# Peptides against a protein of PDB entry 5EIB: the designs that were tried, part 161

Target 1, 366 residues: chain A of PDB entry 5EIB
Amino acid sequence: VDLEPGTMDSVRSGPFGQIFRPDNFVFGQSGAGNNWAKGHYTEGAELVDSVLDVVRKESESCDCLQGFQLTHSLGGGTGSGMGTLLISKIREEYPDRIMNTFSVMPSPKVSDTVVEPYNATLSVHQLVENTDETYCIDNEALYDICFRTLKLTTPTYGDLNHLVSATMSGVTTCLRFPGQLNADLRKLAVNMVPFPRLHFFMPGFAPLTSRGSQQYRALTVPELTQQMFDSKNMMAACDPRHGRYLTVAAIFRGRMSMKEVDEQMLNVQNKNSSYFVEWIPNNVKTAVCDIPPRGLKMSATFIGNSTAIQELFKRISEQFTAMFRRKAFLHWYTGEGMDEMEFTEAESNMNDLVSEYQQYQDATAD
Target 2, 366 residues: chain A of PDB entry 5EIB as posed
Amino acid sequence: VDLEPGTMDSVRSGPFGQIFRPDNFVFGQSGAGNNWAKGHYTEGAELVDSVLDVVRKESESCDCLQGFQLTHSLGGGTGSGMGTLLISKIREEYPDRIMNTFSVMPSPKVSDTVVEPYNATLSVHQLVENTDETYSIDNEALYDICFRTLKLTTPTYGDLNHLVSATMSGVTTCLRFPGQLNADLRKLAVNMVPFPRLHFFMPGFAPLTSRGSQQYRALTVPELTQQMFDSKNMMAACDPRHGRYLTVAAIFRGRMSMKEVDEQMLNVQNKNSSYFVEWIPNNVKTAVCDIPPRGLKMSATFIGNSTAIQELFKRISEQFTAMFRRKAFLHWYTGEGMDEMEFTEAESNMNDLVSEYQQYQDATAD

## One batch from the design tools (peptide; made by RFdiffusion4, then SolubleMPNN)

Design b2_p18_4_s2 (from b2_p18_4, 6 letters changed)
Fold by OpenDDE base, seed 5:
Structure b2_p18_4_s2 (fold): chain B 366 residues (1-366), chain A 18 residues (1-18)
Amino acid sequence: as target 1 above (366 residues)
Amino acid sequence: SRTERLLKRAEEILEERR
């Protein structure tokens, strides 16, 4: 789905264009122009019914519909505005199904779009209310991984999207292959989301290795485990050491000893015990899938529900507040039928979310 | 800060459109 036809043409002409049904390509003629309001109230509102018709058709063809997975950007107008409209409409029609998102957080390091803080804040407000689980994929973290860890001097969207793809593949492993842990979207939510509003995940993928060092790096369970829990490996620009893990899932892929995985997972928990809440028992879950990713012997994927995620929301909030105090660009949103009150409500809800994370961070076992 | 630079650029764009 897109409000711009050119993106759909690029997908169709791409190496994977044939994996999607031609009738499942829904697109507009007029893009959102990086405006959430165009995506949500005007251009996106005109297209949403056509998307819902496709969603209904595909849902009816499912033997057992678990829920929905949306991949979108929060910095743009289409992914943010139309994406959140679509989430709302799907939630209304399928209230008993899981709503999962892969939400790409904007970063000034990657994009110069000035209104991204508005689009992101307005989107987060919708995600707090209308999603059950959200993977926070932060373009700032992706850029930093590409630059520092992968040693790419000029990270491209292709490099960032490679990390996104690896992460998405990793976190969906238990959904796609036989396993005991998080075998469906509902089980994932039950294991990962102790409180309904605290459903924003910090993903990570290992191994991440520069091309120059790849030949010298051993792929071992200890190294995967160590890298997976490293703050520099997080695909959200948050330091887990500044917060506490509410819940963690680790998904190992490849032929490895389950005993060795369990030993290393126990060791990393013990080493980092101060960064876990003590009042959630068995808050670390581990899965092993014998099927490795393409081109790797083994990998590990991390899913963290951490109170440190508030750093991401604080960053967006600070940028939002700086613009909103000046009423900068508001006329582009109000001109599309938005009320200025919606900005204040979105800011308030995001600040409440930050406060909720902080409360659970400071909570001790009695 | 980077935010201040973005805000300054936003102001410049707003002035250019007035």
Scores: peptide ipSAE 0.016, ipTM 0.423, DockQ to the pose 0.026; fails the geometry check
Fold by OpenDDE base, seed 2:
Structure b2_p18_4_s2 (fold): chain B 366 residues (1-366), chain A 18 residues (1-18)
Amino acid sequence: as target 1 above (366 residues)
Amino acid sequence: SRTERLLKRAEEILEERR
C-alpha cells in the first residue's frame, strides 16, 4: 500500500515483486507530502476502503488468521498517517486479532524532513492505543550500527533496510517455522507484553560484523549472545542499561547446542540481573530454530521489552515540543482538518507512556 | 523434517510465482 504509485511499481519490478498478488497493490496518486494529516484524514482516507477490501479478502482466505503485520515509517506521511488509519480501521473490524507493527522511527541523522517529529508523535499516539506489538526500528540506531559496527563510512537506506530485513526475518522466525516458542502472534504478546500499553520492543540482530572482519570471526553461541545483549546492537536508540527489561525473547537460528544456548542465556541474565525487573518471573524466553538465515551458519535475534525505550520517546517528544511551542508547520496539518488539540493529546499520551515505563522501572518486588 | 517440508513448499510456491 502506498499513496504514491512509484513505490508500488518499484516493488512490483523488484526481485521479489512476483511474490505479491497484483490485485493486492493498492496505491494513490497524490502522495502524503510527509504530512500525517494527509495520510490520515484526506489522501489516505480516500484510499483506505480499497485497502480494507483487500484485507477482508485475504483474511477470509486464511485458515487461521492470527492477526496483521504492518511495516511502516513514522516520519513520512503515508506510513505514519495512512498506516495508523489502517491500523485503526483493521482494529475496529478485527478487534480479536493481533495487531503487530514494524515501526521505523525517524532520526535527524537519516532524514532532513522537518515535520518528522509531528508525524512520529501523532503515530505513536495511535500505536499506543491500537497495536498489540510494535517493533521499534530506529533509524538513528540503524545509522549508528552501520557507521560504528559495520564500518560503513556513508550509510545508505539500502544498508539500513538490510538491517531491518534481517531483524524482521529474525523476529518472525518462530511464526514461520514449526515447533518454536512464540509460534503465534498471540503467544508472543502473552510472553512479551505484561501491560497492554507497554508493547514497544527493542529488536536486535546478531551477528553484525564489518566486511573487513567477517572472515576472521567465528560465529559462536557465546559471541551471538554477547552481541545481541550489547547496547550498541539494539535497533532502537536506547541503552538498556538505563532501564530494566520487563521481558526478553531470544531467537537463535542454526545448528547449535541447546545446552550451550541455555547456559549462555543464563549467564547473560546473571551478569545483567540488575537490568531486569525482579517481579516478573521467567521473563526471558529462548527459542532455537535449526534453520539458519540465508548466508549465515547461525544467528540470534533479540526482542526486548525494556523501560529504556522511554529514551526513544523522550527524544521524539523533545523534538516535537521544540517545534510545537512555536506552532511551526502546524498550518499544513490544520489545513487538512486537524485541530491543535490532537497534537496536544498525542504529546500527552506519549508522555504518559514514558511515565508508565518509568513507574515500572522504579517498581520493586513487594 | 516438518520444517524442511515447509521450507521446500515455500520455495516451490515462490518459484511458481516467478
Scores: peptide ipSAE 0.000, ipTM 0.415, DockQ to the pose 0.015
Fold by OpenDDE base, seed 3:
Structure b2_p18_4_s2 (fold): chain B 366 residues (1-366), chain A 18 residues (1-18)
Amino acid sequence: as target 1 above (366 residues)
Amino acid sequence: SRTERLLKRAEEILEERR
């Protein structure tokens, strides 16, 4: 789905264009112009029914519909505005299904789009209310991984999207291979989301190795485990050491010893015990899939529900507040039918979310 | 505990959405 036609042509002409049904390509003509309001109230609202018709058709063809997965950006107008409109409409029609998102967070290091803090804040407001689980994929963290870890001097969107793809493949492993931990979206939500509003995850993927060091790096369970829990490996721009993990899932892929995985996972928990809440027992879940990713002997994917994720929301909130106090660019949103009150509500809800994370960070066992 | 009650309620909310 896109509000621009050129994206669909690129997908169709791509190496995997034929895996998608032609009728499932829904697109507009005008785009959103990086405006959430165009995505949500005007251009996106004109297209949403056509998307919902496709969603209904695909849902009816499912033997057992678990839920929906949306991949979108929060900095743009289409992914943010139309994406959150779709989430709302799908939630209204399918209230008993899981809503999962892969939400790409904006960063000034990656994009010069000035209004991204508005689009992100307005989107987070919708995600808090209408999703059950959201993987926070932060362009700032992706850029830093590409630059620092992968040693890419000038990271591209292709480089960032490669990390996103690896992460998405990792977190969906248990859904694609029966008999694993978190074999469905609902089980994942039950294991990862102790409180309904606190459903924002920091993902990570290992191994991440620079091209120059690939030949010198062994792929071992200890190295994967160490990298997966490293703060520099998080695909959300927050430091887990500044918060506490509510829940963690680790998904190992490849031929490895389950015993070695369990030993390394226990060791990393013990070394990092201060970074876990003490009042959620057995809050680390581990899965092992014998099937490695393509091109790797083994991998590990991390999913963390940490109170440190508030650092990401604080960053967006600070940028939002600095613009909103000046009423900068608001006329582009109000001209599409938005009220300034919606900005204030979105800011308030995101600040409440930050406060909730802080409350659980400071909570002790009682 | 309070935390166990909150976790149980969260699970119930997720189950009610089936």
Scores: peptide ipSAE 0.000, ipTM 0.319, DockQ to the pose 0.024
Fold by OpenDDE base, seed 4:
Structure b2_p18_4_s2 (fold): chain B 366 residues (1-366), chain A 18 residues (1-18)
Amino acid sequence: as target 1 above (366 residues)
Amino acid sequence: SRTERLLKRAEEILEERR
């Protein structure tokens, strides 16, 4: 789905374009112009019914529909505005199904689009209420990984999308291969989400190696475990050491010893015990899949529900507040039928979410 | 292998759509 035809043509002409049904390509002509209000109230609202018709058709063809997965950006008008409209409409029609998202957070390091903090804040407000699970894929973190860790002098969208694809492949491993931990979206939610509003995940991937060093490094289970818990391997620009883990899932892929994985996972938990809440028993889950990712002998994928995710929301909130106090660019949103009060409500709800994370960070076992 | 079975099933699904 897109409000612009060019993205759909790129997917259709791509190496995997034939995997998708032609009738499942739904697109507009005008785009959202990086405006959440165009995506949510005007251009997106005109297209949403056509998308819902396709969603219904595909849902009816499922033997066992467990839920939905949306991949979208929060900086652009289509992914943010239309994406959150679509989530709301699907939630209304399928209230008993899991809503899962891969939400790409904006960064000034990646895009010069000035209004991205508005689009992101308005989107987070919707995601807090209407999703069950949200993977926070932060363009800030992706850029920093590409530049600092991978030593790419000029990171491209292709380089960022490579990290996104590795992360998505990692976190969906248990859904794609039978007999794993969290084999369905509902089981994942039960294990990862202790409180309904605290459903934003910090993903991480190992190994992260520069192209020049890949050939010389023997990957071991201890190295994967250490890298997976390193803040530099997180796909969200948060330091886990500034918060506490509520829940963690670790997914190892490749041929390795289960005993060695369990020993290393126990060691990393003990070493980092101060960064876990003590009042959630058995809050670390481990899975091992014998099938490695393409091009690697082994990998580890991290899913963290951490109170440190508040750093991401604080960054967006600070950028939002700096523009909103000046009423900068608001006329582009109000001109599409949006009320200024919706900005204040979205800011308030995101600040409440930050306060909730802080409360649970400071909570001790009685 | 398990991977080969999954790839084969993916090919079958792609053929059924064509």
Scores: peptide ipSAE 0.000, ipTM 0.352, DockQ to the pose 0.015

Design b2_p18_4_s3 (from b2_p18_4, 7 letters changed)
Fold by OpenDDE base, seed 2:
Structure b2_p18_4_s3 (fold): chain B 366 residues (1-366), chain A 18 residues (1-18)
Amino acid sequence: as target 1 above (366 residues)
Amino acid sequence: SSTQKRLERAEEILKKRK
């Protein structure tokens, strides 16, 4: 789905364009112009019914519909505005299904789009209310990984999208292969989300490899485990050491000893015990899939529900506040029928979310 | 719900455009 036809044409002409049904390409003509209100109230709202018709058709064809997965950017107008409208409409029609998102967080390091903090804040407000689980994929973290870890002098969207693809492949492993922990979206939510509003995940991946650079070095389970818990491997720009893990899932892929995985996972928890909440028992889950990712002998994917994620939301909130106090570009949104109160409500809800994470960070076992 | 009010507002905005 896109409000711009050119994106859809790029997908259709791409190496995997043929895996999608032609009738499942739903697109507009006008775009959202990086305006959440155009995505949510006008251009996107005109297109949403046609998307819902496709969603219904595909849902009816499912033997067992678990839920929905949305991949979207929070910085743009389409992914943010129309994406959150679509989430709301799907949730209204399918209230018993899981809403999962891969939400790409904007960063000034990657984009010069000034209104991204508005789009992100307005989107996060919707995600708090209308998703069950959200993978926070932060363009700032992706940029930093590309630049610092992968030594790419000028990271491209292709480089960032490679990391996104690896992460998405990793976190969906248990859904795609039988006999795994978290084999469905509901089980993942039960294991990862102890409190309904605290459903924002910090993903991580090991090994991090640049496009076309095969690390010929066979990683070991200890090396994978260490890298997976390293802040430098997190796809969200927050330091887990500044917070506490509420829950963790680790997904190992490749031929390895389950015993060795369990030993290393226990070791990393013990070494980092101060970074876990003590009042959630058995809050670390481990899965092993014998099927490695393409081009790797083994990998590990991390899913963390950490109170450190508040750093990401604080960054967005600070940027939002700096713009909103000046009413910068606000007329672009109000001109589409938005009220200034919607901005204040979104800011408040995101600040409440930050406060909730902090509360649970500071909570002790009674 | 806040979501429902927003969806209603979206519908009202669409009706005004049409």
Scores: peptide ipSAE 0.368, ipTM 0.912, DockQ to the pose 0.780; fails the geometry check
Fold by OpenDDE base, seed 3:
Structure b2_p18_4_s3 (fold): chain B 366 residues (1-366), chain A 18 residues (1-18)
Amino acid sequence: as target 1 above (366 residues)
Amino acid sequence: SSTQKRLERAEEILKKRK
């Protein structure tokens, strides 16, 4: 789905374009112009019913519908505005199904779009209320991984999207292969989300290796375990050492010893015990899938529900507040029929979310 | 709900554009 036709043509003409049904390509003509309100109230709202018709058709074809997965950017107008409208409409029609998102957070390091803080804040406000699980994929973190770890001097959107695809493949492993921990979206939510509003995850992937170092790197369970818990490998721009893990899931892929995985996972938990809440028992879950990812002998994917994620929201909130106090570009949103109060409500809800994370960070076992 | 109000607003805006 896109408000621009050229994106759909690119997907259709791509190497995997034929795996998608032609009727499932829904697109507009005018785009959102990086405006959340165009995505949510005008251009996107004109297209949303056509998307819902496709969603219904695909849902009816499912033997057992677990829920929905949306991949979108929060910095643009389509992914942010139309994406959150679609989430709201799907949630209304399917209130008992899981809503899962891969939400790409904007960064000034990656985009020159000045209104990204508005689009992100307005989107997060919707995600807090209408999603069950949100993987926070921060363009700032992705850029830093590409630059520092992968040794890419000028990271491209292609380089960032490669990390996103690896992460998405990793976190969906348990859904795609039978007999795994978190084999369905609801079980994942139960294991990862102890508090309904605190459903924002920091993902990580291992191995991350520069092209020049790939030939010299042995892939071992200890190395994967160490790397996936490293703050530098988090795909959300927050330091887990500044908060506490509420819950963690680790998904290993490839032929490895389950005993070795369990030993290394215990060791990393013990080493990092100060970074876990003590009042949530058994808050680390481990899965092992014998099927490696394409091109790797083994991998590990990390999913963290950490109170440190508040750093991401604080960054967005600070940028939002600095722009909103000046009433910068507000007329672009209000001109599409949006109320200025929606900005204040979104800001307030994001600040409340930050306060909730801080409360649970500071909580002690009674 | 806040969500419901936004959805209603979206519908109202669409009605004005037709």
Scores: peptide ipSAE 0.375, ipTM 0.912, DockQ to the pose 0.835
Fold by OpenDDE base, seed 4:
Structure b2_p18_4_s3 (fold): chain B 366 residues (1-366), chain A 18 residues (1-18)
Amino acid sequence: as target 1 above (366 residues)
Amino acid sequence: SSTQKRLERAEEILKKRK
């Protein structure tokens, strides 16, 4: 789905374009112009019924519908505005199904779009209320990984998207291969989400290795475990050491010893015990899949529900507040029928979310 | 709910554009 036709043409012309049904390509002509209000109230609202018709058709063809997965950007107008409208409409029609998102957070390091903080804040306000689990994929973190870890002097969208694809493949491993922990979306939510509003995940992937050093590095279970818990391997720009883990899932892929995995996972928990809440027992879950990802012998994917995720929301909030105090660019949103109060409500709800994370970070066992 | 109010607003805006 897109409000611009050119993105759909790129998907169709791609190496996997033929795996999608032609009738499932729903697109507009005008785009959203990086405006959440165009995505949510005007251009996107005109297209949403056509998308819902496709969603219904595909849902009816499912033997067992678990829920929905949305991949979208929060910086743009389509992914943010239309994406959150679509989530709301799907949630209304399918209230008992899991809503899962891969939400790409904007960064000034990656995009010069001035209004991205507005689009992101308005989107987060919707995601807090209408999703069950959200993977926070932060362009700030992706850029920093590409530049600092992968030693790419000029990171491209292609480089960032490679990290996104690796992460998405990793976190969906348990859904795609039978006999794994968190084999369905609901079980994942039960294990990862202790409080309904605190459903924003910090993903991580190992190994992250520069092209020049890949040939010289042996991948071991201890190295994967250590890298997976390293802040430099997180796809969200927050330091886990500045917060506490509520829940963790670790997904290992490749041929390895389960005993060695369990030993290393115990060691890393003990080493980092101060960064876990003590009042959630057995809050670390581990899965091992014998099937490695393409091009790697072994990998580890991290899913963290950490109170440190508040650093990401604080960054967006600070950028939002800097513009909103001057009412900069608001006329582009209000001209599409938005109320200025919706900005204040979204800011307030995101600040409340930050406060909730801080409360649980400071909570001790009684 | 806040969500319902937003959806209603979206429908109202759409009706005005048609």
Scores: peptide ipSAE 0.368, ipTM 0.912, DockQ to the pose 0.835
Fold by OpenDDE base, seed 5:
Structure b2_p18_4_s3 (fold): chain B 366 residues (1-366), chain A 18 residues (1-18)
Amino acid sequence: as target 1 above (366 residues)
Amino acid sequence: SSTQKRLERAEEILKKRK
C-alpha cells in the first residue's frame, strides 16, 4: 500500500515483485507530502476502504488468522498517517486479532524532512492505543550500525533496509517454523508484553560484521550472544544499560548446541542482572531454529522490551516540542481538517508512556 | 474512545470533500 504510485512500480519491477498478487497492490496518485493529516484524514482516508477490501479478502483465505503485520515509516505521511488509520480500521473490524507493527522511527541523520517529529508523535499516539506489539526500528540506530559496526562511510537507504529485512526475518522466525518459542503472535505478546501499553520492542540482529572483517570472524554461540546484548547492536537508538529489561526473547538460527545456547544465555543474564527487572520471573525466553538464514551458518535475533526505549520517545518528543511551540507548519495539518488539540493529546500520551516506562524502571520487588 | 472520535472526524472530513 502506498499513496505514491511510483513505490508500487518499484516493488513490482523488483526481484520479488511477482511474490505479491497484483490485486493486492493498492495505491493512490497524490501522495501524502510527508503530512500525517493527508495520510490520515484526506488522501489516505480516500484509499483506506480499498485496502480494507483486500485485507478482508486475504483474511477470509486464512485457515487460522492470528493477526496483522504492518510495516511502515513514522516519518512519512503515508506510513504514519494512512498506516495508523489502517491500524484503527483493522482493529475496529478485528478486535480479537493481534496487531503487530514494524515501525521505522525517523532520524535527522537519514532524512531532512522537517515535519517528521509531528508525524512520528502523532503515530506513536496511535500505536500506544491500537497495537499489541511494535518493533521499533530506529533509523538513527540503523545509521549508526552501518557507519560504526559495518564500516560504511556513507550509509544508504539500501544499507538500512538490509538491516530492517534481516531483523524482520529474525523476529518472524518462530512464526514461520513450527514447534518454536512464540510460534504465534498471541504467545509472543503474552511472553513479551507484561503491561499492555508497554509493547514497544528493541530488536537486534547478530552477526553484524563489516565486509573487511568477515573472513576473520568466527560465528560462535558466545560471540552471537555477546553481540546480541551489546548496546551498539540495538536497532533502536537507546542504551539498555540506561534502563531495565522487562522481557527478552532470543532466537538462534542454525545448527548449534541447545546446551551451549542455554549456558551462554544464562551467563549473559547473570552478567547483566542489574539491567533486568527482578520482579518478572522467567522474563528471558530462548528459541533455537535449526534452519540458518540464507548466507549464514548461524544467527541470533534479539527482541527486548526495555524501559530504555523511553530514550527514543524522549528524542522524538523533544523535537516535536521544539517545533510545536513555534506552531511551525501546523497550518499544513489543520488545513487537512486536523484539530490542533490532537497534537497536544499525542504529545501528552507519549509523555505518559515515557513516565510509565520510568515508573517500572524504578520499581523494586520490595 | 479517542480512536472512535478520530475515525468519526475522518468520515466527516471525507464527506466534506465529496
Scores: peptide ipSAE 0.377, ipTM 0.913, DockQ to the pose 0.781

